# Peptides against a protein of PDB entry 7BDX, part 307

Target 1, 212 residues: chain A of PDB entry 7BDX
Amino acid sequence: EMGAAACTLLWGVSSSEEVVKAILGGDKALKFFSITGQTMESFVKSLDGDVQELDSDESQFVFALAGIVTNVAAIACGREFLVNSSRVLLDTILQLLGDLKPGQCTKLKVLMLMSLYNVSINLKGLKYISESPGFIPLLWWLLSDPDAEVCLHVLRLVQSVVLEPEVFSKSASEFRSSLPLQRILAMSKSRNPRLQTAAQELLEDLRTLEHN

## One batch from the design tools (peptide; made by RFdiffusion4, then SolubleMPNN)

Design b2_p28_3_s2
Fold by OpenDDE base, seed 3:
Structure b2_p28_3_s2 (fold): chain B 212 residues (1-212), chain C 212 residues (1-212), chain A 28 residues (1-28)
Amino acid sequence: as target 1 above (212 residues)
Amino acid sequence: as target 1 above (212 residues)
Amino acid sequence: SELEEQARQLELQSRELRAKELEAEEKA
């Protein structure tokens, strides 16, 4: 309980850029983010056995951790820190997103995807993520999720790849050959306006790339 | 480990007034400070049995909690919040300071005393603390500590009482009858300049009150 | 130019996602 409460408060205040700078300015940031990855991994591994109630203190704690990572990645210096010094955490997030089944831990999946999207704002971060083994299959695995928010953030991450020619060119062949176009087209007709817009924009971006 | 790390980060960033405002502006502040008191109490109660290493994750966690309370109390709105909404925590801190033996948990004792001193800056807070049962005996118990930092913060708290006639007048008879004057005089000769100054100032304040 | 860099920073900021506690709670 106390750990979850403290971490939740830290999550809340981490929405401030100045707080992110303060977190990173300390000598404890590296250790914190290292343990964060381990904690998140331990939690996800525990899901396969025990029906951990999503509302447990442990779940709230892990959600807060993912929220903190997201908020850190929302700031330029935070992205730089994660990409330069906490690559293991990024690898962990990618792995965990792959380990989770469609519909499993939706909230955590959303937060992790938001963090990766924020990291993708930095070209160095985008390169690192996109060069990870199995990255493209991971995107399609995640896009099979029934949750609209999961799919939304996957589409945003895909868009970040598509918008960067230097990154996209390296993966273009695999991307084009495996693209779940029918799924994206279906999302462009979604009743969820955010998902609809994201799918439409991505389809437009893809069309632009076909004409070039 | 993770809880201690998160709480330590929260402690670090709580040195900012804006972070304190953010902590208090949330709907979670009451719960957090309630659990904080319980956690601190549980820790102190555990010391009598098991030689908990002072460097344990649990110790670090509790130190961070005490640090957060101190930093919250350092801000005007934080003092108001604690005095108005978290009196149970103040009662807990007073109780725990009484339960600890001289030389026991010095770091925690210092942090708790710092928090009470900060609360004492608010007249309402000072009134609340000073009207607590056994407050004066508690001060003298704490002043028997061999640690100079503990004694320093006790003397500062005593000074806060002495400087407020409205508060001091209520306790003046008990205060004068039980005052460990020889102990304070000895501290005024301390090689620790901070302790020396605090003891000298208190002696001057006490002399001023005798002439009035 | 400094203006171009400022514009770029503003654009990057517009893309940033904040994980607000409230946004997570409103959907639960």
Scores: peptide ipSAE 0.052, ipTM 0.812, DockQ to the pose 0.051
Fold by OpenDDE base, seed 1:
Structure b2_p28_3_s2 (fold): chain B 212 residues (1-212), chain C 212 residues (1-212), chain A 28 residues (1-28)
Amino acid sequence: as target 1 above (212 residues)
Amino acid sequence: as target 1 above (212 residues)
Amino acid sequence: SELEEQARQLELQSRELRAKELEAEEKA
């Protein structure tokens, strides 16, 4: 209980760039983010079937952790820290996204995807994530999620890959051969305007790449 | 472990006034400080005899909590919040200071005393603390501590009472009748320069009150 | 140019996602 409350407050204040800088400027950042990955992993492993106690203290704790990671990744120095000094955490997030079933732990998926998206703003981060084994299959696995917010954040991450020629060229063959085009087309017709727009933009970006 | 790490980071960043404002501006502040008091109380109650596992995760957690309270009390809006909306926490801190033996949990005592001192900067806070049942006996109990830092912070709190006529007048008779003058005089001869100065200043302030 | 780099940084900043605390939907 107390840990979750403290972590939630830390998440809230981490929305400030100055707070993120203060966290990273301390000697405790490495330890914190190391334990963060382990804690998130333990939570996901403890999930028994379809029973999501979404409102549990433990769930709230893990959401706060994922929120903190996202807010850290939202600034340049935070991205640099994660990509250079906390790669294990990024690996863990990728692993956990693969371990979760479609419709399972939606809020956590969204937060983790937001963190990866923020990391992808850094070219080094984008390279690291995209070169992770099973990255392309993972994207399609996640895109099978029935949740519109999950799908939205997957599409944003895919767009980050597509818009960077240096990254896209390395995976272009695999990407083209496995692209769930029908799924993305369906999303471009979604009633969710954010998902609709993201899918349309991605389809336009993909068309531009075919002409070049 | 994870809770202690998160709370420690929150403590570190709470040194910023803007972070304190952000904590207090949220809807979670009341819950956090309510649980804080309970957690600190549970820790103190769990202490078995003279065995202080000072380096335990639990101890570090409680120190971080007390540090956060201190940092909140270090600013005007934080004092106002504590005095108006978290009086139970202040009552808990006073109670815990009474429950701890001389030489027991020195670091926690120091942090709690620092928080009370910061609250005492607000006249309403000083009134509230000083009007708490057993306040004067508690001060003398704490001043019997062998630790110089504990005694230093007690003397500072006593000075806050003595320097405020509106507060001191209410307790002047009890204060004068129970004052451990010999103990304070001994502290004025301490090898610790901070303790020495604080004791000397208090003795001067007390002399000034006798002439008026 | 410094201006181009500033523009690029501003563009990158515009893409940044902040994790807002999901207000606990008050289960009415």
Scores: peptide ipSAE 0.072, ipTM 0.814, DockQ to the pose 0.050
Fold by OpenDDE base, seed 4:
Order: C-alpha cells, then structure tokens, then sequence
Structure b2_p28_3_s2 (fold): chain B 212 residues (1-212), chain C 212 residues (1-212), chain A 28 residues (1-28)
C-alpha cells in the first residue's frame, strides 16, 4: 500500500521537467531505474499464474513506475539518461511488451509504449530500440492488440522509425516484407479519431518512402 | 526495495516547494499521509521484538517518509495541510517520539522532530502539538537523549513554544516546574556548536520571559 | 541558426508524451 502510494505521488510530480531533473541529478537514479525494470518484470512474470486483480496495489505500483519512466523519457536529459545509463530498463520494457498477450495489461502496455516512443525521439534511443532483436516482429505483435490505445502508440513508434532514414534503411527490407498493411489500413478507417489519424499519417509516410 | 527507492526519490524532490504543492494539489495526498502515519507506527512497534537492522529497506522507507513530512511542513501550504487535514499524522509523530527509547532510531527522531518544528512555525500547528496530552513531559523525555542532534531539535521545538506568548502562557506553570534547566545549561557548554547555540538562545529566551 | 535550433527543440518537445495519472484511471 505505502509503496504504491509513494510511487503514485512520484509519478504525478514527475510530469514536471524540473522534477525529472531532480530525480536524475541524484545518485539514486541508477538504482531506482534498475529496480524499476526488475519490479515490472516480476509483475509481468506473475500474471500467468494468479489472476492478479488489475486494481491491486502491485498493479498500481507498476503503472506508476511505467508512468515515471514515460515522464522521464519525455525530457531531453531523461532520454539521454535512459539511453546511456538505463539500457537494461529499455530491454526490459521491450521484453515485457513481447511477454504480454493481446488484451493483457493494456494500461501497462500503453505506458510502456509511450515511454519507448519518447525514447525514440532521441536518435540514439531510436537506434538502440530499433536494433533490439525482434523489434520489428514485436511491433506487429503489439499492433495485433484489440485495444485502440495500444495500437495508437505502436503506430506512433512505427512512425518514429519510418521518419528516420538512417534507422529505417537498416530495417527497410524486413519492415516492408512483414508490414501488416491491411491492419494499418483498417486502423485508418477506425472510429477512434486518434487511431485513425495515426494510421493515416503512417500510411502517408510509407507512401512517401516508396517514391524515394 | 522498490517502495523504499520510490519514497527516497520522492523525499529528494520534495525539497522543492513546487513539488510539495504538486503533492498536496492531488487527490491522493490525504491517503498518502494517512498511510504514512500508519507505516511509521508499524515500524516503531516492530522495534521492541526484532533487532531491525537500521539499514533495512523498511528503515530507509520510514526515513524517507519522515523526510517527506518534514519537507511538506517546511512550506506554508504544507503546514496548513498538516494542521488541518493530517492531524492523525501529527499525533502519530508525537506518539512515536514518546515510544522510542533514548538512543533508539536517532535518525528517525531527528526527522520527526524537524517535522514538528516546521509545523510549529504555524501558530495553529504549534497550538495543536503543544496542547497534545503529555507534550511537556515528551520534550523532556526527548531532551534526555544522548544524541546531540536529537537534543538540538528538541531545543528548537521548545524555543518555538517559549517564543509564542499565547502558547507559552497556557503551559507556563508546568513548563517552569519541570524544566530540566541543568540539562539545558550543560548543553549550552556543549562542544557541538549547533547544540551550544540552540541551548544558549533558549536560555536567553527563558531569562527574558522571567523578567516580564 | 539559433532560430533553427529553437524550432527544432520546439518540434521535439511537441512530440513528447506525458503520462498523466488521470489518463490511466479512465480506462480501468
């Protein structure tokens, strides 16, 4: 209970750039983000056994952790910290996104995807995550999720890859060969306006790349 | 482990006024400070049975909680919140300071005393804590501590009472009759300059009050 | 130019996603 409450407060205040700088300026940031990854991993590993109530203190704790990571990644110095000093956490997030089934822990997936998207704003971060083993299959696995918000954030992450020629060129062959074009086209016709827009923009970006 | 790390980060960033405002501006502040009191109480109650290693995650967690309370109380709106909405926490801190033996959990005592001192800056807070049952005996119990830092913060809290005529007048008889003057005089000769100064200032304040 | 760098920084900032607590609660 108390841990979840503390993490929740830390999540709330981490929406501030100055708070993120304060978190990272301390000597405890490395340990915190190391344990964050381990905690998130332990939570996801526990899901296959017990129907953990989504409303548990542990669930809220993990959501708060993922929220903190997202807010850290939303800032330039936070992105730099993650890509330089917390790569294990990025690896963990990628792994957990793969370990979760479609429809499983949707909120956590959304937060983790938001964090990866923010990391992808940094070219070094984008390179790191896109060069991770199984990254392209992972994107398509995630895009199969029935949740529109999960799919939205996957599309945004895909867009980050597509918009960076240096990154896209390395995976272009695999990307083009495995692209779930019909799924993306279906999303471009979604009743969810955010998902619709993201899918349309990605399709436009892809069309632009085929002409070059 | 993760809870302690999160609380520690929250403690660190709570040194900022804006962070304290953000903590208190949320709907979760009441719950957080309620659980804080309970957590601190549970920790202190556990000490009489098992030699809890001072370096335990639980210990660090409680230190961080006490630190957060101190930082909240360091700000005007934080003091107002504590005295209006978290009186149970203040009661808990007073109780815990009484439950701890001399030399026991010195760091926690220091942080709790710092929090009460900060609360005492608010006249409403000072009234509340000074009107608590056993407050004067508690001050003397705490002043018997062998730790100079504990004694320092007790002296500061005593000074806050003495410097407020409206508060001091209510307890003046009990205060004068039970004042450990010899102990305070000994502290005024301490090799610790901070303790020495605090004891000297208090003795000066007391002399001024006897002449009025 | 300083203006181009400022524009670039603004563009990067416009892409940043913040995780608000409230957005997580509405989907439960």
Amino acid sequence: as target 1 above (212 residues)
Amino acid sequence: as target 1 above (212 residues)
Amino acid sequence: SELEEQARQLELQSRELRAKELEAEEKA
Scores: peptide ipSAE 0.059, ipTM 0.813, DockQ to the pose 0.050
Fold by OpenDDE base, seed 2:
Structure b2_p28_3_s2 (fold): chain B 212 residues (1-212), chain C 212 residues (1-212), chain A 28 residues (1-28)
Amino acid sequence: as target 1 above (212 residues)
Amino acid sequence: as target 1 above (212 residues)
Amino acid sequence: SELEEQARQLELQSRELRAKELEAEEKA
């Protein structure tokens, strides 16, 4: 209980760039993010047995952790820190996104995807995550999620790949061969305006790449 | 482990006034400080049985909590919050300081005393804590601690009382009758310069009060 | 130019996602 409360407060204040800098400027940041990855992994591994109530202290704790990671990645120095010093955490997030079933732990998926998206703002971060083994299959796995917010953030991450020629060129053949075009087209017709827009934009970006 | 790490980071960033404002501006502050008091109390109650290694995750967690309270109390709005909205926490701190034996949980005592001192900067806070049942006996109990830092912060708290005529007048008779003058005099001769100075200053303040 | 770099940085910042926004959406 207390841990979740403290972590939740830390998540809240991590929305500030100055707080992120303060977190990262300390000697405890490395340890914290190491344990964060382990904690998130432990949580996801525990889901196969007990229907964890989404409102559990444990869930809230993990959500706060994922939120913190997201907010850290939203800051330039935070992205640099994650990509340089906490790659294991990024690897963990990628793994967990693959381990979770469609519709499972939706809130956590969204937060993790947001963190990866923020990391992708940095070219080095984008390269790192896109070069992870099974990255493209993972994107399609996640895009099969029934949750619109999950799909939205997947599409944004895909867009980040597509918009960077240096990254896209490495994956272009695999990307083209496996692209769930029909799924993306379906999303472009979604009643969810955010999802609709994201899918439309991605389709436009893809068309631009095919003509060049 | 993770809870302690998160709480430790929160403690670190709480040194910022802006972070304190952010913590207090949220709807979670009340709950957090409520649980904080309970957690601290639970920790102290657990000490009678198991020689808790001071370096335990549990200890670190409680230290961080006490540190957060201290940092909150260092800010004007934080003092107001504690005195208006979290009196139970202050009561808990006072209780725990009484429950701890001399030499027991020294680091925690110091942090708790620092928090009370910070609260005492506000006249309303000073009134509240000084009007707590057994406050003066508690001060003398704490002043019997062999730890110089504990004694230092006790002396500072005593000084806060002495320097406020409105507060001191209410306790003057009890204070005069129970004052461990010989102990304070001994501290004024301490090899610890901080303790020495604090004891000397208090003795000067007391002399001034006797002559007016 | 410095202005172009500043504009680029501002654009990158505009793309940043804050997790706090998710808490607001869930309460609504």
Scores: peptide ipSAE 0.052, ipTM 0.813, DockQ to the pose 0.048

Design b2_p28_3_s3
Fold by OpenDDE base, seed 1:
Structure b2_p28_3_s3 (fold): chain B 212 residues (1-212), chain C 212 residues (1-212), chain A 28 residues (1-28)
Amino acid sequence: as target 1 above (212 residues)
Amino acid sequence: as target 1 above (212 residues)
Amino acid sequence: SELEEMARELELASRELRAKELLAEEKA
């Protein structure tokens, strides 16, 4: 209980850029983010057996951790830190996104995808994530999720890759051959306006790339 | 481990006034400080049996909690919050200071005494603490500690009471009758310059009150 | 180039995602 409460408060204050700088300016950041990855991994591994109640203190703790990572990645110095000093955490997030089934732990997926999107703002971060083994299959696996928020954040991450010619050129062949076009077209007709817009924009970006 | 790491980071960033305002501006502050008191109490109660290693994760967690309370109390709005909305935590801190033996958990005692001193800057806080049952005997119990840092912070808290005529007048008779003058005189001759100065200043303040 | 990287960061910085705690409360 106390750990979850402390972590939740830390998450709340991490919305401030100055707080993120303070977290990273200390000698404790490396250890914290190392343990964060391990804790998130342990939580996801525990889900295969017991129906962990999504409203548990443990769930709240892991959500807060993912929220902190997202908020750190929302700041330039935070992105630089993650890409240079916490690559294992990025690998863990990618792994966990693959280990979770469609519809499973939606909130955690959304937070992890938000963190990866923020990291993708940094070109070095985008390169690191997109060059991860199985990255393209992982995107399509995640896009099979029934949750509109998960799909929205997957589309945003795909768009981040497509908008960078240097990165897109490396995987363009695999991307084009495996693109779930029918799924994206279905999303462009969604009643969720955010998902609809994201899918439409991605389709427009893809059309532009085929003509260039 | 993860809880202690998160709490330690929260402690570090709580040195900022803006972070304290952010913590208190959220709806989670009340719950956090309630659980804080309970966690600290549970830790102190566990010490009566097992020689808890002072360097344990649990110890670090409790130190971080006490540090957060201290940093919150260092800010005007934090003092107001504690005095108005978290009186149970103040009661718990007073209780725990009484439950700890001389020389036991020195670091925790120092942090708790620092928090009470900060609260005493607010006149309402000073009134609340000083009107606590057994407050004067508690001060003398704490002043029997062999640790110079504990004694220093006790003397500072005593000085805070003595310097406020409205508060001092209510307890002046009990204070004068129980004052460990020989102990304070011994501290005024300490090789620790901070303890020496604090004891000398208190003796001067007491002399001034006897002449007025 | 460093300039292209900076341009990307500036363009996407307006799209930075902050995880507000309220995203946690929608199921509370």
Scores: peptide ipSAE 0.044, ipTM 0.789, DockQ to the pose 0.041
Fold by OpenDDE base, seed 5:
Structure b2_p28_3_s3 (fold): chain B 212 residues (1-212), chain C 212 residues (1-212), chain A 28 residues (1-28)
Amino acid sequence: as target 1 above (212 residues)
Amino acid sequence: as target 1 above (212 residues)
Amino acid sequence: SELEEMARELELASRELRAKELLAEEKA
């Protein structure tokens, strides 16, 4: 309980760039993010057996951790830190996104995807994530999620890849061959306006790449 | 481990006034400080049986909690919050300071005393603390601590009482009758310059009060 | 402070990305 409360407060204040800088400027940041990855992994691995109540202190704790990572990744120095000093955490996030079933831990997936998207704003971060083994299959796995918010953030991450020629060119063949085009087309007709727009924009970006 | 890491980071960033305002502005502050008191109490009660390693994650967690309380109390809005909305925490701190033996949990005592001192900067806080049952005996109990830093912060708290006539007048008789004058005189000759100065200043303040 | 020095170095390194950051930042 107390840990979750402290972590929740830390998440709340991490919305400030100055707080993120303060977190990173301390000698505790490396340890914190190392243990963060371990904690998130342990939580996800525990889900297969017990119906974790979505509102448990443990869940709250993990959501707060994912939120903190997202907020750290939202700023340049945070992205640089994650890419340079906490790659294991990024690897863990990618792994956990792969281990979760469609519809499972939706809120956690959203937060993790937001963190990866933020990391992708940095070219070095984008390169690192996109060069991860199984990255492209993972995107399509995640896009099979019934949750519109999960799908939205997947599409945004895909767009980040597509908009960077240096990154996209390396995987363009695999990307094009495995693209769930029908799924994306279906999303472009979604009643969710954010999902609809994201899918439409991605389709436009993809069309532009085929003509260039 | 993770809870301690998160709490340690929260402690670090709580040195900023803006972060304290953010903590207090959230709907989680009341719960956090309620659980903080409980956690600190549970920790102290656990000490009688097991030699808690000073460097345990549990100890680190409790130190961070005490640090957060101190940093919250360091600012006006934080003091107002504690005095208005978290009196139970203040009561807990006073109780724990009484339950600990001389030389026991020195770092925790220092942090708790720092928090009480900060609260005492607010007249309402000073009134609340000083009117607590057994407050004066508690000060002398704490002043029996062999640790110079504990004694220093006790002397500072005593000084806060002495410098406020409205507060001091209510307890002046009890204060004067129980004052460990010889102990304070010994501290005024300490090789620790901070302790020496604090004891000297308090003795001067006390002399001034006898002549007025 | 060590914090200020590190923040300064990180800020200098990140200046080129600020335009993208301001437009695309997601806060949790």
Scores: peptide ipSAE 0.023, ipTM 0.775, DockQ to the pose 0.037; fails the geometry check
Fold by OpenDDE base, seed 4:
Structure b2_p28_3_s3 (fold): chain B 212 residues (1-212), chain C 212 residues (1-212), chain A 28 residues (1-28)
Amino acid sequence: as target 1 above (212 residues)
Amino acid sequence: as target 1 above (212 residues)
Amino acid sequence: SELEEMARELELASRELRAKELLAEEKA
């Protein structure tokens, strides 16, 4: 309980750039983010055995952790820190996104996807995550999720890759061969305006790349 | 471990006024400080049974909690919140300071005393804590501690009472009859310059009150 | 190049995502 409460407060205040700077300016940041990855992994591993209540203190704690990572990644210095000093955490997030089944822990998936998107704003971060083994298959796995918010953040991450020619060129063949085009086209007709817009923008970006 | 890490980060960032405002602006503050009191109490109660290592994750967690309370109380809006909405926490801190033996959990005692001092900057807070049952005996109990830092913060809290005529007048008889004058005089000769100064200032303030 | 990286960051900075606490509550 108390740990979850503290983590939740930390998540709330991490929305501030100055708070992110303060978190990272201390000697405790590395240890915190290392333990964060381990905690998230332990939580996801526990899901296969025990029906964890979505509203458990443990789940709330893990959501807050993922939220903190997202908010840190939302700031330039936070991205730099994650990409340089917390790569294991990024690897863990990628792994956990692969370990979760469609429809499982949707909130956590969204937060983790948001964090990866924010990391992808940094070219070094984008390179790192896109060069991760199975990255392209992971995107399609996540895009198969029935949750519109999960799909939205996957599309945004895909767009981040597509918008960077240097990164896209490395995986262009795999990307083109495995692209779930029909799924993305269906999303462009979604009643969810956010999902619709993201799918439409991605389709436009992809068309631009085919003409070049 | 993770809870302690999160709490430690929250403690670090709580040094900022803006962070305190952010903590208190959320709907989670009341619950957090309620659980804080319970957690601190549980920790202190556990000391009578098990030799808790001072460097345990649990001890670090409780120190961080006490630090957060102190930092919240260091800000005007934080004092207002504690005095109005978290009185049970103040009662808990007063109780725990009485439950701890001289030389026991010195770091925690210091943090709790710092929090009470910060609360005492607010007249309403000073009134509340000074009107608590056994407050004057508690001050003398704490002043018997062999730790100079504990004694320093006790002297500062005593000074806060002495400097407020409205508060001092209510307990003046008990205060005068029980004042460990010889102990304070000895502290005014301490080799610790902080303790020396605090004792000297308090003695000056007391002399001023005797002449009025 | 560093300039291209800066340009990307500037372009995408407006698209930074902040995790709102409310996202944790809705699926409860």
Scores: peptide ipSAE 0.048, ipTM 0.791, DockQ to the pose 0.042; fails the geometry check
Fold by OpenDDE base, seed 3:
Structure b2_p28_3_s3 (fold): chain B 212 residues (1-212), chain C 212 residues (1-212), chain A 28 residues (1-28)
Amino acid sequence: as target 1 above (212 residues)
Amino acid sequence: as target 1 above (212 residues)
Amino acid sequence: SELEEMARELELASRELRAKELLAEEKA
């Protein structure tokens, strides 16, 4: 309980850029984010066995950790730190997103996808993530999720790739050949306005890339 | 490990007034400080049995918690919050300071005494602490500690009482009758300049009160 | 270029996702 409470408060205050700078300015940041990755991995590995209640102290703790990572990635210095000094954490997030089944740990997936999206704002971060083995299949695996918020954040991450010609060109063939176009088209007709808009924008971006 | 790391980071960032305001502005503050008290109490109760290594994750966690409380108490809104909404935590700190033996958990005692001193800056906080049963005997128990930093922070807390006539008058008889004058005089001759100064100032304040 | 990276960051920074504590929305 206490760990989850402390992490939740740390998550809350990490919404401030000044707090993120303070976290990163200390000598504890590297160790913290290393342990964060291990903790998240241990949690996901525990899910295949016992039905951990979504509202357990352990789940709340992991959600808070993912929230902290997201908030750190939301600012330029945080992105730089993650991309330069916490690549293992990024690899862990990518792995965990692949290990989770559709509909499993939706909130955690959303937070992890938000963190990856924020990292993708940095060109170096985008390059690093997109060059990960199985990145394109992972995007489509995640896009098969029944949850609209998961799909929304996948579409946003896909859009970050599509909007960067240098990155997109390297995977363009695989991207085009495996693109779940019918799924994205279905999302463009969603009753969820955010999902609808994101899918429509991505379809427009993809059309623009086909005409060039 | 992860809990201690998160709490340590939260402690570090809580040095900022803005972070303290953010912690207190949320709906989680009450619960957090309640659990903090319980965690600190559980830790101290565990010390009488197994020699918990001072550098254990558990000890680091508790030190970080005490540090957070200290930093919260360092600002006006934090003092107001503790005095109005977390009195149980203050009671716990007073109890734990009494339960710890001279020379035991010095760092924790220092942090807890710092928190009580900060709370004592608020007149309502000073009144609350000073009206606690056994408060005066507790001060002298703590002043018997072999550690100069513990003694320093006790002297500072005593000074906060002495400098407030309304509070001091209520306990003046007990205070004068039980005052470890020889101990304070010995501290005024300490090689530690901070302890020396604090003891000398307190002796001057006490002399001023005898002449009025 | 550093300028292109800055432009991307500026364009996408307006879209920064702050992970707000999801718990506050249930009071509706």
Scores: peptide ipSAE 0.045, ipTM 0.792, DockQ to the pose 0.042

